# Peptides against a protein of PDB entry 5TUV, part 125

Target 1, 107 residues: chain A of PDB entry 5TUV
Amino acid sequence: KEVIDRLRYLKAEIEDLELKERELDQQKLWLQQSIKNVMDDSINNRFSYVTHEDICNCFNGDTLLAIQAPSGTQLEVPIPEMGQNGQKKYQINLKSHSGPIHVLLIN
Target 2, 107 residues: chain B of PDB entry 5TUV
Amino acid sequence: AQECQNLEVERQRRLERIKQKQSQLQELILQQIAFKNLVQRNRHAEQQASRPPPPNSVIHLPFIIVNTSKKTVIDCSISNDKFEYLFNFDNTFEIHDDIEVLKRMGM

## One batch from the design tools (peptide; made by RFdiffusion4, then SolubleMPNN)

Design b2_p20_7_s4 (from b2_p20_7, 7 letters changed)
Fold by OpenDDE base, seed 4:
Structure b2_p20_7_s4 (fold): chain B 107 residues (1-107), chain C 107 residues (1-107), chain A 20 residues (1-20)
Amino acid sequence: as target 1 above (107 residues)
Amino acid sequence: as target 2 above (107 residues)
Amino acid sequence: PSFIYNIKGAKKDGHSWFVE
Protein backbone atom coordinates (compact mmCIF):
# COMPACT_ATOMS: atom_id res chain seq x y z
CA LYS B 1 0.00 0.00 0.00
CA GLU B 2 1.07 3.54 -0.69
CA VAL B 3 0.89 4.61 2.94
CA ILE B 4 2.90 1.63 4.12
CA ASP B 5 5.53 2.27 1.49
CA ARG B 6 5.71 5.92 2.50
CA LEU B 7 6.17 4.94 6.13
CA ARG B 8 9.01 2.61 5.26
CA TYR B 9 10.63 5.28 3.15
CA LEU B 10 10.36 7.90 5.86
CA LYS B 11 11.73 5.61 8.54
CA ALA B 12 14.70 4.71 6.38
CA GLU B 13 15.38 8.34 5.56
CA ILE B 14 15.17 9.36 9.21
CA GLU B 15 17.70 6.69 10.04
CA ASP B 16 20.04 8.09 7.41
CA LEU B 17 19.53 11.57 8.80
CA GLU B 18 20.45 10.34 12.26
CA LEU B 19 23.71 9.04 10.89
CA LYS B 20 24.37 12.34 9.17
CA GLU B 21 23.67 14.28 12.34
CA ARG B 22 26.07 12.12 14.33
CA GLU B 23 28.69 12.67 11.67
CA LEU B 24 28.28 16.42 11.96
CA ASP B 25 28.46 16.22 15.74
CA GLN B 26 31.77 14.39 15.50
CA GLN B 27 33.10 16.84 12.96
CA LYS B 28 32.20 19.72 15.25
CA LEU B 29 33.97 18.06 18.15
CA TRP B 30 37.12 17.47 16.14
CA LEU B 31 37.11 20.97 14.73
CA GLN B 32 36.69 22.51 18.17
CA GLN B 33 39.64 20.51 19.41
CA SER B 34 41.63 21.56 16.36
CA ILE B 35 40.90 25.21 17.01
CA LYS B 36 41.95 24.82 20.62
CA ASN B 37 45.19 23.18 19.61
CA VAL B 38 45.96 25.88 17.07
CA MET B 39 45.28 28.67 19.53
CA ASP B 40 47.28 27.00 22.29
CA ASP B 41 50.32 26.58 20.08
CA SER B 42 53.17 28.66 21.45
CA ILE B 43 53.96 30.38 18.16
CA ASN B 44 50.35 31.13 17.34
CA ASN B 45 49.69 32.33 20.87
CA ARG B 46 52.54 34.80 20.58
CA PHE B 47 50.84 36.45 17.61
CA SER B 48 47.22 36.11 18.69
CA TYR B 49 46.44 39.79 19.17
CA VAL B 50 44.73 42.77 17.60
CA THR B 51 45.82 46.40 17.66
CA HIS B 52 44.10 49.59 18.68
CA GLU B 53 43.89 50.46 15.01
CA ASP B 54 42.12 47.20 14.30
CA ILE B 55 39.47 47.98 16.88
CA CYS B 56 39.04 51.57 15.77
CA ASN B 57 38.48 50.39 12.23
CA CYS B 58 35.73 48.06 13.39
CA PHE B 59 33.81 50.58 15.49
CA ASN B 60 32.95 54.24 15.06
CA GLY B 61 32.97 57.26 17.34
CA ASP B 62 32.14 55.67 20.67
CA THR B 63 33.83 54.79 23.91
CA LEU B 64 35.51 51.44 23.45
CA LEU B 65 36.79 49.21 26.21
CA ALA B 66 38.93 46.22 25.41
CA ILE B 67 38.84 43.60 28.13
CA GLN B 68 41.38 40.82 27.94
CA ALA B 69 41.00 37.95 30.35
CA PRO B 70 42.07 34.34 30.76
CA SER B 71 40.00 31.59 29.25
CA GLY B 72 37.19 30.54 31.51
CA THR B 73 36.60 34.03 32.85
CA GLN B 74 32.99 34.45 33.89
CA LEU B 75 31.11 37.35 32.34
CA GLU B 76 27.75 38.22 33.83
CA VAL B 77 25.33 40.90 32.74
CA PRO B 78 22.23 41.14 34.89
CA ILE B 79 18.90 42.32 33.59
CA PRO B 80 18.93 46.10 33.74
CA GLU B 81 16.90 47.24 36.71
CA MET B 82 15.88 50.59 38.07
CA GLY B 83 18.38 52.04 40.45
CA GLN B 84 17.84 54.09 43.55
CA ASN B 85 17.62 57.27 41.53
CA GLY B 86 15.17 55.79 39.08
CA GLN B 87 17.80 55.21 36.44
CA LYS B 88 18.34 51.81 34.91
CA LYS B 89 21.48 50.10 36.08
CA TYR B 90 23.65 48.51 33.45
CA GLN B 91 26.39 46.26 34.75
CA ILE B 92 29.12 43.89 33.71
CA ASN B 93 30.55 41.49 36.25
CA LEU B 94 33.80 39.74 35.47
CA LYS B 95 35.40 37.02 37.53
CA SER B 96 38.60 35.24 36.64
CA HIS B 97 39.97 32.28 38.54
CA SER B 98 43.25 31.78 36.72
CA GLY B 99 44.74 35.20 36.14
CA PRO B 100 44.31 38.95 36.12
CA ILE B 101 41.97 40.84 33.85
CA HIS B 102 43.38 43.64 31.74
CA VAL B 103 41.33 46.58 30.52
CA LEU B 104 42.33 49.00 27.78
CA LEU B 105 40.55 52.17 26.83
CA ILE B 106 40.44 52.55 23.09
CA ASN B 107 40.40 56.21 22.01
CA ALA C 1 -1.93 8.32 8.14
CA GLN C 2 -1.29 10.08 11.41
CA GLU C 3 1.92 8.13 11.86
CA CYS C 4 2.98 9.17 8.38
CA GLN C 5 2.34 12.80 9.21
CA ASN C 6 4.29 12.50 12.46
CA LEU C 7 7.27 11.03 10.66
CA GLU C 8 7.16 13.72 8.02
CA VAL C 9 7.26 16.38 10.72
CA GLU C 10 10.16 14.61 12.40
CA ARG C 11 11.96 14.30 9.07
CA GLN C 12 11.63 18.00 8.44
CA ARG C 13 12.78 18.81 11.96
CA ARG C 14 15.88 16.70 11.52
CA LEU C 15 16.63 18.24 8.14
CA GLU C 16 16.49 21.71 9.62
CA ARG C 17 18.66 20.70 12.55
CA ILE C 18 21.23 19.21 10.20
CA LYS C 19 21.21 22.38 8.14
CA GLN C 20 21.85 24.41 11.27
CA LYS C 21 24.70 22.15 12.31
CA GLN C 22 26.23 22.42 8.86
CA SER C 23 26.10 26.18 9.13
CA GLN C 24 27.66 26.12 12.58
CA LEU C 25 30.42 23.88 11.31
CA GLN C 26 31.18 26.29 8.51
CA GLU C 27 31.28 29.10 11.04
CA LEU C 28 33.91 27.24 13.05
CA ILE C 29 35.96 26.67 9.92
CA LEU C 30 35.85 30.37 9.18
CA GLN C 31 36.88 31.14 12.75
CA GLN C 32 39.93 28.95 12.43
CA ILE C 33 40.85 30.53 9.11
CA ALA C 34 40.41 34.00 10.56
CA PHE C 35 42.70 33.18 13.46
CA LYS C 36 45.37 31.78 11.18
CA ASN C 37 45.16 34.86 9.00
CA LEU C 38 45.53 37.07 12.06
CA VAL C 39 48.63 35.23 13.18
CA GLN C 40 50.13 35.43 9.72
CA ARG C 41 49.44 39.15 9.49
CA ASN C 42 51.02 39.86 12.84
CA ARG C 43 54.07 37.74 12.13
CA HIS C 44 54.66 39.60 8.90
CA ALA C 45 54.11 42.97 10.54
CA GLU C 46 56.59 42.26 13.31
CA GLN C 47 59.13 41.04 10.78
CA GLN C 48 58.82 44.28 8.86
CA ALA C 49 59.11 46.36 12.03
CA SER C 50 61.93 44.16 13.34
CA ARG C 51 60.37 44.30 16.79
CA PRO C 52 57.27 43.25 18.67
CA PRO C 53 54.62 45.84 19.41
CA PRO C 54 54.61 47.58 22.77
CA PRO C 55 52.84 45.46 25.37
CA ASN C 56 50.05 47.94 26.02
CA SER C 57 49.39 48.64 22.36
CA VAL C 58 47.85 45.29 21.54
CA ILE C 59 44.98 43.20 22.84
CA HIS C 60 45.66 39.52 23.24
CA LEU C 61 43.00 36.89 22.74
CA PRO C 62 40.65 36.10 24.31
CA PHE C 63 39.02 39.49 24.71
CA ILE C 64 35.75 41.33 24.46
CA ILE C 65 34.97 44.81 23.26
CA VAL C 66 32.49 46.96 25.13
CA ASN C 67 31.04 49.74 23.02
CA THR C 68 28.99 52.57 24.50
CA SER C 69 28.19 56.20 23.85
CA LYS C 70 30.84 58.80 24.59
CA LYS C 71 28.33 60.32 26.97
CA THR C 72 28.00 57.14 28.98
CA VAL C 73 29.46 57.33 32.46
CA ILE C 74 31.43 54.25 33.32
CA ASP C 75 32.42 53.28 36.83
CA CYS C 76 34.75 50.40 37.50
CA SER C 77 35.48 48.55 40.71
CA ILE C 78 38.50 46.28 40.72
CA SER C 79 39.68 43.71 43.21
CA ASN C 80 43.19 43.95 44.57
CA ASP C 81 44.38 41.02 42.49
CA LYS C 82 42.51 42.23 39.39
CA PHE C 83 40.65 38.95 39.22
CA GLU C 84 37.27 40.60 39.67
CA TYR C 85 35.81 43.61 37.87
CA LEU C 86 32.50 45.37 38.26
CA PHE C 87 31.50 47.86 35.59
CA ASN C 88 28.58 50.21 36.01
CA PHE C 89 27.12 52.08 33.07
CA ASP C 90 24.47 54.76 33.13
CA ASN C 91 23.31 53.84 29.65
CA THR C 92 23.07 50.98 27.18
CA PHE C 93 26.14 49.24 25.84
CA GLU C 94 27.23 46.58 23.39
CA ILE C 95 29.47 43.58 23.92
CA HIS C 96 31.40 42.06 21.04
CA ASP C 97 33.65 39.04 21.40
CA ASP C 98 36.94 38.54 19.61
CA ILE C 99 35.31 36.43 16.91
CA GLU C 100 33.08 39.32 15.94
CA VAL C 101 36.08 41.62 15.81
CA LEU C 102 38.02 39.27 13.56
CA LYS C 103 35.02 39.09 11.26
CA ARG C 104 34.80 42.86 11.04
CA MET C 105 38.52 43.01 10.38
CA GLY C 106 38.00 40.83 7.35
CA MET C 107 40.28 38.09 8.58
CA PRO A 1 37.32 28.06 25.34
CA SER A 2 37.06 31.80 26.06
CA PHE A 3 34.64 33.67 28.29
CA ILE A 4 31.76 31.98 30.00
CA TYR A 5 28.80 34.19 29.26
CA ASN A 6 25.78 34.73 31.42
CA ILE A 7 24.12 37.69 29.80
CA LYS A 8 20.50 38.39 30.57
CA GLY A 9 18.18 40.96 29.14
CA ALA A 10 20.25 41.53 26.04
CA LYS A 11 19.58 41.04 22.39
CA LYS A 12 22.08 38.66 20.89
CA ASP A 13 23.16 38.84 17.29
CA GLY A 14 25.82 36.36 16.40
CA HIS A 15 28.81 37.22 18.53
CA SER A 16 27.40 40.51 19.77
CA TRP A 17 25.14 41.42 22.67
CA PHE A 18 23.10 44.58 22.88
CA VAL A 19 22.22 45.47 26.45
CA GLU A 20 19.16 47.71 26.54
Scores: peptide ipSAE 0.760, ipTM 0.917, DockQ to the pose 0.906
Fold by OpenDDE base, seed 2:
Parts: sequence; C-alpha cells; structure tokens
Structure b2_p20_7_s4 (fold): chain B 107 residues (1-107), chain C 107 residues (1-107), chain A 20 residues (1-20)
Amino acid sequence: as target 1 above (107 residues)
Amino acid sequence: as target 2 above (107 residues)
Amino acid sequence: PSFIYNIKGAKKDGHSWFVE
C-alpha cells in the first residue's frame, strides 16, 4: 500500500535526521571546548583585548561604558518598573566571585 | 493515514531544528575565527610598537559595552572589594557583549 | 560562557540587549 510505503520512508528518514542532529550536537560541544581552550591559552589570553578606538569605531553619538569582569560574573537586569516618583528604574547588577570588576568610560 | 501525517510533521520539525543547529554552529565557527584574528592583530601591533599597550588603554575579554544617551544620568555604587556593582540609569540603555563588538570590528 | 546573563524585559537581538 502507498501509505505503508510512505510510513516506511518517513521512519527511515527520521532515523537519519536523528543521527544528523546528534552529530551536530557533538560538533557544537567540541567547538565550544575548542573555543574555551583557545581563549584560555596563556599567549592568546595576553592578546585578547580591544582598544578604546575599536569601541569608538563600533559605536557613536552616545555614552559608552566598558565593563570588564572575570568569567562567570553574574549580570542581572531587572524588568524596568515604575519607581515611587513615576520614573522607570533601569538597572544593571553585577556580581563577581573570582575578581574585581573594572569599568571604563570610553567617551 | 493519521500516523503518516504525524510523522511528516515530526520530520519537518526535525529539519527545522537541524537548520537552526547548523546556523548556531556556523556562528561559533565565526566567533573562533574572530578571536584568532583579534589575537593576530594585537600581536602584530605590539611587534610593530616593540612594546605592549598601556594597561589602562585596552579592554580585556570578557567584557560588555553599555550604550546609552549622552543625556542619561548614570549612578554607580561599588562594594569595597569591587566585586559587586550596581548601576542606575534614568533612561533606556543597550548592552552589547564582546562577540557583538568583534563582529562590528569586522574581525 | 563569559558572563552569566539574567536580563529581563529587554529586546534581544543576537548578542545585544535593548532595555526599554
């Protein structure tokens, strides 16, 4: 029957797709680990920086803050809500557990 | 048959997930390339200058960029050990991570 | 990952967040 043949075809294709998806998942994990290893390399780490000029070339016309913090630093932005004075509260909360946070005013 | 229709829906869903995962993988590849290009650029620059940049002239990874209007009032409270920061803004702001910056830099 | 993000009420576009 045509329906039976279609079912067999679809099941076989889904099986192939499952294998492909698992392959992609493994590749993602491998690449993530690769990136981590490259960034953690002592030589690469020394040169892992941007300049003030780099930032200024990427953004213009506004106040720019650069916040450098250790890996694992927690960054929280609550939903802006009205304060008691009717002004919305816009906040950034930063918490580091491994080192100090450094803030730079770019312009 | 209903089973055939169900499998066709599942097949399409899996294809869409695979497409998304392929796109995410490509992004990770580009991130690694961008980082390597950044390191190469900085190494070359320091070789030409025969010295490292001043310590306060660069922004080390990981970092974020906060962009807000020049009229925005920013208040910052810092813990004694500089492990905790609280920023208050009286207006909207944007946050860009280092990956976004590297993209804009054309790395 | 570098930062651990908990950003609410913001429009996300790739690796950017717009707090409005």
Scores: peptide ipSAE 0.751, ipTM 0.914, DockQ to the pose 0.890
Fold by OpenDDE base, seed 3:
Structure b2_p20_7_s4 (fold): chain B 107 residues (1-107), chain C 107 residues (1-107), chain A 20 residues (1-20)
Amino acid sequence: as target 1 above (107 residues)
Amino acid sequence: as target 2 above (107 residues)
Amino acid sequence: PSFIYNIKGAKKDGHSWFVE
């Protein structure tokens, strides 16, 4: 029967897709670890920086703050709420546990 | 028939998830490439200059860029150890991580 | 990961957040 054949085909394909999805999940984990290893390499770490010029070329016309912080630094942006004066409050909260945070005014 | 339809829907859902995961994986690959290119660029530049750049002239990873209007008033509160920062803005702002910057740099 | 993000009041576009 056509329906039975279709069902068999679909089930087989879904099984293959499940395998593919698991493969992709593993590849993601592998690649994430690879990226971490590359970035943590002492030589790569030495040269892992951008310049003020780089930033200025990426953005224009506004105030630019560059915030460098250790890995694992917590960045929190609350939902803007109306202040006592009726104006929305916009905030960034940064918390580092492993080192100081450095802020640069770029533009 | 209904079972067939259900499986077809499931198949399509799985295909979409796989597509999304493939896209995410490709992005990670590009991130790794971008980082390696950045390191290579900087190594070459320092070799040509025969010295590293001044410490305050570069922004080391990881970092974020905060972009806001020139008219935006920014207030910053800093802890004594510089482990905690609180930024207050009187207007909207944008946050871009270092990955976004590397993308815009064409790395 | 680099930063641990807890951004609640923003529109996200890839690796950018727009706080509105």
Scores: peptide ipSAE 0.756, ipTM 0.915, DockQ to the pose 0.871
Fold by OpenDDE base, seed 1:
Structure b2_p20_7_s4 (fold): chain B 107 residues (1-107), chain C 107 residues (1-107), chain A 20 residues (1-20)
Amino acid sequence: as target 1 above (107 residues)
Amino acid sequence: as target 2 above (107 residues)
Amino acid sequence: PSFIYNIKGAKKDGHSWFVE
């Protein structure tokens, strides 16, 4: 019967897809760990920076702030709400637990 | 048959998940490549200059870029240890992480 | 890992947030 054949085919295909999905999951975890290791390498860390020129080439026409902080720094942006003066409050809250935060004005 | 239809739905769901996971994996690969290219560029540049760049001239990872209008008033409150920052803006702003910057740099 | 993001009320596009 055609239906029986289709069922058998679908079951086999789903089994194959399960294997592919597990493979991708493992690859993702491996790559994430690889990226972490590369970035944590002492030599790579020494050269893991961009210049003011780099930023200016990526953005133009506005005020640019660069905020450097240790990994794991908490960045919170609340929903803009009306302030006491009737103005919306646009805020960035930063909290680091492992080191100081540095702010650079680019332009 | 209903069983056949159920399996076809499951098959399609798995295919979509696999597609999404493949896309995410590709993005991670590109991130790793971009970082390695950045490190290579900076190493070469410092070799040519025979010295590292001034500390305040570069932005070390991880960082974010805040982009806002030149007319935007920015107030910043900083803790004594520089572990906490509060930014207040009187207008809208954009946040871009370091991954976005590396992409725009063409790394 | 980088920052821990808790951004509310913003439009997200990839690795960018637009706070409006």
Scores: peptide ipSAE 0.756, ipTM 0.915, DockQ to the pose 0.908

Design b2_p20_8_s1 (from b2_p20_8, 12 letters changed)
Fold by OpenDDE base, seed 2:
Structure b2_p20_8_s1 (fold): chain B 107 residues (1-107), chain C 107 residues (1-107), chain A 20 residues (1-20)
Amino acid sequence: as target 1 above (107 residues)
Amino acid sequence: as target 2 above (107 residues)
Amino acid sequence: MPTKIDSSKLTETFKYTLTK
């Protein structure tokens, strides 16, 4: 009897949780679309940048490359493997389909 | 009962997923706020300067930052159309996306 | 997707798409 009651309770709660999860999924989708719309706005797009100073303030002591590329650009970093000369391969592969990639050396 | 135990596990799993999704949603909200703050900052700065920044002095979104040791040798192969980049590093590197940069900037 | 990637700690090929 107690087990049956517990089962009923759990099933009901799980149903409520399913609704909540779907709600959150929808909210995420809407927010993502909102962000896209805000960023695609012509005025916002015009001012959607950071400066060299901004980057330098965020990072110190290293060589910094800023890679700007169109949305949708694909980035791949393979697992470092031993090369032919015994050196590990540290690589970044970038592929854009909609525009050129720009690289800036910050420091 | 085994069924009760299974449902309890499922309930807990769903609760954790919901918690994670709530956190992710909050992160997206913060990202949107950060972007809006960035745009506002830049707009104000350009108004004061009465001109846009030089084209090569800013990094437009979306972008990534690659940081590596100053001793790291970096080789880059670029396609003719600049749509494909292949970076080779002789040492380890870190990649940071624009979202993290905006966070570090305090936007 | 993590916002920070360390090339030395990858357990699989990392794939990322730049998003605006």
Scores: peptide ipSAE 0.457, ipTM 0.891, DockQ to the pose 0.911; fails the geometry check
Fold by OpenDDE base, seed 4:
Structure b2_p20_8_s1 (fold): chain B 107 residues (1-107), chain C 107 residues (1-107), chain A 20 residues (1-20)
Amino acid sequence: as target 1 above (107 residues)
Amino acid sequence: as target 2 above (107 residues)
Amino acid sequence: MPTKIDSSKLTETFKYTLTK
């Protein structure tokens, strides 16, 4: 029957798609490790920075804070809530576990 | 049949996930390229200047950029160990990661 | 992770980990 044939076809295709998805997952993992290796290289690490000019060219007309922190630093932005004075509170929480956080004002 | 319809839905879901993962993989590749280009640029620039940039003139990866109106009041509370930071804003802000910055820089 | 976050549009607490 046509339905039976369609079912068989779909099951086979889904199996192929599962294999493809696993392949992509593996590729992602390997690429991520490759990126880490490149960034952890001593020479690359030495030159892994941007300048104030770079940032200013990317953003105009605003106050800019550059926050540099060690890898693994956790950032949280809570949902804005109303403060006691009726103003919404906008917050950023940062937690580092391995080193200091450095903040630069870019104008 | 209902089973056929269920498999077709599953097939479509898997196809969409695969498409998304393919896109994410491409983005990772671009990130790696951008980083390498950044390193190359900085290395060349320092060679031309015959010295590294001043420590406080550059922002080392990883970092984030916070941009807000110039009228926004920003308060920062720092823990005793300097591992925890709390930023308070009286207005909305945007956060951009280093990956986006590199993209905007054309790396 | 999203590369751009607007504090005014958050529907839940945003969490992000800085990564090299």
Scores: peptide ipSAE 0.461, ipTM 0.894, DockQ to the pose 0.938; fails the geometry check
Fold by OpenDDE base, seed 1:
Structure b2_p20_8_s1 (fold): chain B 107 residues (1-107), chain C 107 residues (1-107), chain A 20 residues (1-20)
Amino acid sequence: as target 1 above (107 residues)
Amino acid sequence: as target 2 above (107 residues)
Amino acid sequence: MPTKIDSSKLTETFKYTLTK
């Protein structure tokens, strides 16, 4: 009696949760597309930048490199390995598929 | 019953996924708002200055920021097609994406 | 999803794709 009622309740709740999850999935897809459209807009693209001052205000006075690259550029940071000279190698690998990579020294 | 227990586990799993998806959705919304605020700021600033900023004074999205010690030696190797970059550091570094920068800027 | 990476704390190769 109570077990059957509990089963029915749980099944109904799970069904509602499935609907909610699908709703959220759809909302995410729409929002992602919206963001892409906003970013690709010619006017927005023209003004989609930060200044040296912006970066300096966000970080301390260490060495700062700003690396600008086309969307889709792949970045890899391998696990540091020992070099031939016994020094650990700290590396960043960048691969662009559509345009040059621009590097700026900040500070 | 075992069936009830199985459904309860499933229910809990779905609830957790929904919670995570809600959080991710909120983050995307905030990112979009931050970007729009950035665009508005820059448009206003350029209007006040009556000119665009110098090309090498700004960092266009998308970008990353690399932070390292002032003592760190950085070497950069560029492929012939200029699509591949290899950065070598003799010490550790941190990488921050443009989304984080916008957050730190208070956008 | 904001990303802060410390090269000294990596346990696997970190992969990231720049996105507009």
Scores: peptide ipSAE 0.464, ipTM 0.895, DockQ to the pose 0.858
Fold by OpenDDE base, seed 5:
Structure b2_p20_8_s1 (fold): chain B 107 residues (1-107), chain C 107 residues (1-107), chain A 20 residues (1-20)
Amino acid sequence: as target 1 above (107 residues)
Amino acid sequence: as target 2 above (107 residues)
Amino acid sequence: MPTKIDSSKLTETFKYTLTK
């Protein structure tokens, strides 16, 4: 009887948690769409940029590459593997599906 | 009972997922706010300057920043379809998305 | 998804999509 009561309680709680999780999922979708709409707005899009100075203020002392690509561009960074010469390979793979990728060197 | 234990594990799993999703939602909210602040900043800056920034002086969203040692050798190759880019580094690097950059900018 | 990636700390192939 005690076990049965515990089971009932747990099941009820899990049901409530399921509802909460679905609510959060819906909120996420809504917010993602909202962000997309805001970014796609013509005026906002016109001003959706950072400057070289902005980047330099955020980072220092290293070589900086700014890679601008269309939304939806896929980025892959494989686990560093040993090359044929015994040197580790560090790579970034980019695949764009719509439009060019622009690379800028920031100093 | 085994069933009770299973449900307790499931409950805990769901609670953790909910916590993670709540955190993700908060991040999305901050992203939207940061973007709006960025747009507002840029609009104001251009108004003050009475001109847009030079075309090659800005980085349009979305973008990523790659930082690596100044000694790192970077090679870039483009696939035949011109939509795939391969970056080779002879040393480690870090990648930062535009969201992180906006955070660092205090947007 | 993480906003900062260190290539030296990867335990699996990292995949990311720019601004979904």
Scores: peptide ipSAE 0.461, ipTM 0.892, DockQ to the pose 0.846

Design b2_p20_8_s2 (from b2_p20_8, 12 letters changed)
Fold by OpenDDE base, seed 2:
Structure b2_p20_8_s2 (fold): chain B 107 residues (1-107), chain C 107 residues (1-107), chain A 20 residues (1-20)
Amino acid sequence: as target 1 above (107 residues)
Amino acid sequence: as target 2 above (107 residues)
Amino acid sequence: QPKIIDSSKLTETFKYTLSK
């Protein structure tokens, strides 16, 4: 029956799609590792920076903070809540585990 | 049949996931290219200048950029171990990761 | 893991880890 044929077709296609999805997952993993390797290279690491000018060209008219921290530093932004004085709390929490955090004001 | 309909839905779901993963993979590729371009740019610039940039004039990866109104008051509290930072803002802010910055830079 | 975070639009605590 046509339904049986359709079922067979769909099952076969889904199987192919599953293989494709796994392939993409592996490619992502490999690419992520590649990026890490490239960035961890001593020469590349030496030149892995942007300038104040670079940042200023990307953003205009605001106060800009550049926060540089070691890889693995954790950042948390809580939901803004009303403070004791009736003002909303806007916060950034940073926790580093392997080195200092460096903050630059870019204006 | 109901089974046919279920498989068709599953097929479509998998197709969409694959599409999304392909897009994500492309983004990672672009990130790697952007980083390589950044490194190349900086290497060339330092070669021309015959010296590295001043330490406090550059922002090393990884970093984030926080932008807020010029009127925003920013307070920073540092823990005793100097590894924990709390930023308080009296107004809203935006956070941009280094990946986005590199995109905006046209890398 | 959005690239841009607007503090005014958060519906949950945002967590991010700086990484290469």
Scores: peptide ipSAE 0.488, ipTM 0.896, DockQ to the pose 0.926
Fold by OpenDDE base, seed 4:
Structure b2_p20_8_s2 (fold): chain B 107 residues (1-107), chain C 107 residues (1-107), chain A 20 residues (1-20)
Amino acid sequence: as target 1 above (107 residues)
Amino acid sequence: as target 2 above (107 residues)
Amino acid sequence: QPKIIDSSKLTETFKYTLSK
């Protein structure tokens, strides 16, 4: 019947989609490894930076903090809560495990 | 049939996931290209200047940018082990990663 | 890629790991 044919068609298509998804997952893994290799290259690492001018061109009219930290540094932003003085608390928590965190004020 | 309907729903879910993964893969490709362009730019700039930039004038990857109002008061506390940082803001802020910055730079 | 965080719009604790 038409329904049986539709079921067979859908099952076959889903199987093809599963293969496609696995292919994309594999491609992602390969690309991620490629990016890591490129960024870990000694020459590329030496030149992997932006300038104050770069940041200022991307953002204007505000105070800018540039926070450079080792790869793997964990960042947490809790839900803003009311402080003791009635002011909401806006916070950023950083935890590094492999090196110092460097903070720059960009004006 | 109910089974047919269930498979159609599953098919659509898989199609959407695949679409999302394709988009994510494209973003990774663009990230790699942007990084390579950044490195090339910096190498050229340093060649023209005949010296590297001052250490405190550049921001090395990986980094984040915190954007907040000029009126925002920012406090920073460092843990005893000096690996943990707590930033307190009296107003709202935005956080951008290095990938976003490179995009805004047109890399 | 858009901004990672707008602190005014957080509905849960945001977690992010810096990486290359």
Scores: peptide ipSAE 0.495, ipTM 0.898, DockQ to the pose 0.767; fails the geometry check
Fold by OpenDDE base, seed 1:
Structure b2_p20_8_s2 (fold): chain B 107 residues (1-107), chain C 107 residues (1-107), chain A 20 residues (1-20)
Amino acid sequence: as target 1 above (107 residues)
Amino acid sequence: as target 2 above (107 residues)
Amino acid sequence: QPKIIDSSKLTETFKYTLSK
């Protein structure tokens, strides 16, 4: 009796959780689309930038490079490998498919 | 019963997924808010200055920030169309996305 | 979901796509 009751309870709860999960999935999709729409808006796009001061306030006195690139630009950082001269190679590979990449030295 | 145990495992699995999805949703909400705040700030600033910022003084989204030691030697190879970049570092570096920067800015 | 990448800690090739 207790086992049967437990089974019934668990099945009902799982059904409720399934509904909740589907709700969250839909909310995520909606929000993702909303974010894209907001960022693609012409006015918002015009003002979607940060300043050198902003970056300097976020980071200390190291060398800072700002790399601006079109959405969809692919970035790859391979595992560091030993170079021909015995120095490890630390690399960043960038590939844009829709426009030029712009690099700024901040400090 | 084994059936009860199986359902309890499934229940727990679903609860964990729901928790993760809720957290991800909250992050997306914060990202959208941060972006809107950034846009509002920049609009106000440009109104006060009565001009847009110089082109090379701002970093437009999307972007990444590369942080490395001041002693790090950086070499950059660029394609003719500036669609492809290869950065070589003689030391380690960190990469931060624009989302993190906005968070650090307090947006 | 913000990503902080440390090149010294990579165990595999890191891939990232810039997006709005």
Scores: peptide ipSAE 0.502, ipTM 0.900, DockQ to the pose 0.855
Fold by OpenDDE base, seed 3:
Structure b2_p20_8_s2 (fold): chain B 107 residues (1-107), chain C 107 residues (1-107), chain A 20 residues (1-20)
Amino acid sequence: as target 1 above (107 residues)
Amino acid sequence: as target 2 above (107 residues)
Amino acid sequence: QPKIIDSSKLTETFKYTLSK
């Protein structure tokens, strides 16, 4: 009977969790759309930038590249593979479909 | 007993997913707040300066930041239309998205 | 959601799409 009771409890809880998960999914979708709307606003878009100073304040001691590209630009970082000389290759691949990519050296 | 165990595993999986989704939702909320704060900051700054910032002094969203050692040799191959970039590094690097940068900025 | 990627720690090809 204890097992039966446990089963009932677990099933009921799982059902509640399913509902909760769906709720969260809907909230996420709504929020994502909200963010998109805010960012796509013409005024907001005009002021959607950071400065070199901002970046420098976030990082130190390294070479910093800022890569600005159109929304939708695809970035790929493959698993480092052994090169011809036996050295691992570290790569970043960028592909834009809607405009040029701009690269800035920050520091 | 076995059924109980199976349901307990499922319960735990769902709980973890829900926790992850809750965290993700919180991050989205913070992202939206950060963006709004960024826009507000820049808007006020430009009002005070009575002009927009010089070109190339700002990085427009969306962007990524790549940081690597100052000793890292970076090779960049660019397509003719500048839509495709291939970066080669002789050492490891880190990539930070604009969301992370805004977070570090305290937005 | 914000991504900090270390190239040295990748176990699979990392894919990311820039988005507003």
Scores: peptide ipSAE 0.511, ipTM 0.900, DockQ to the pose 0.848; fails the geometry check

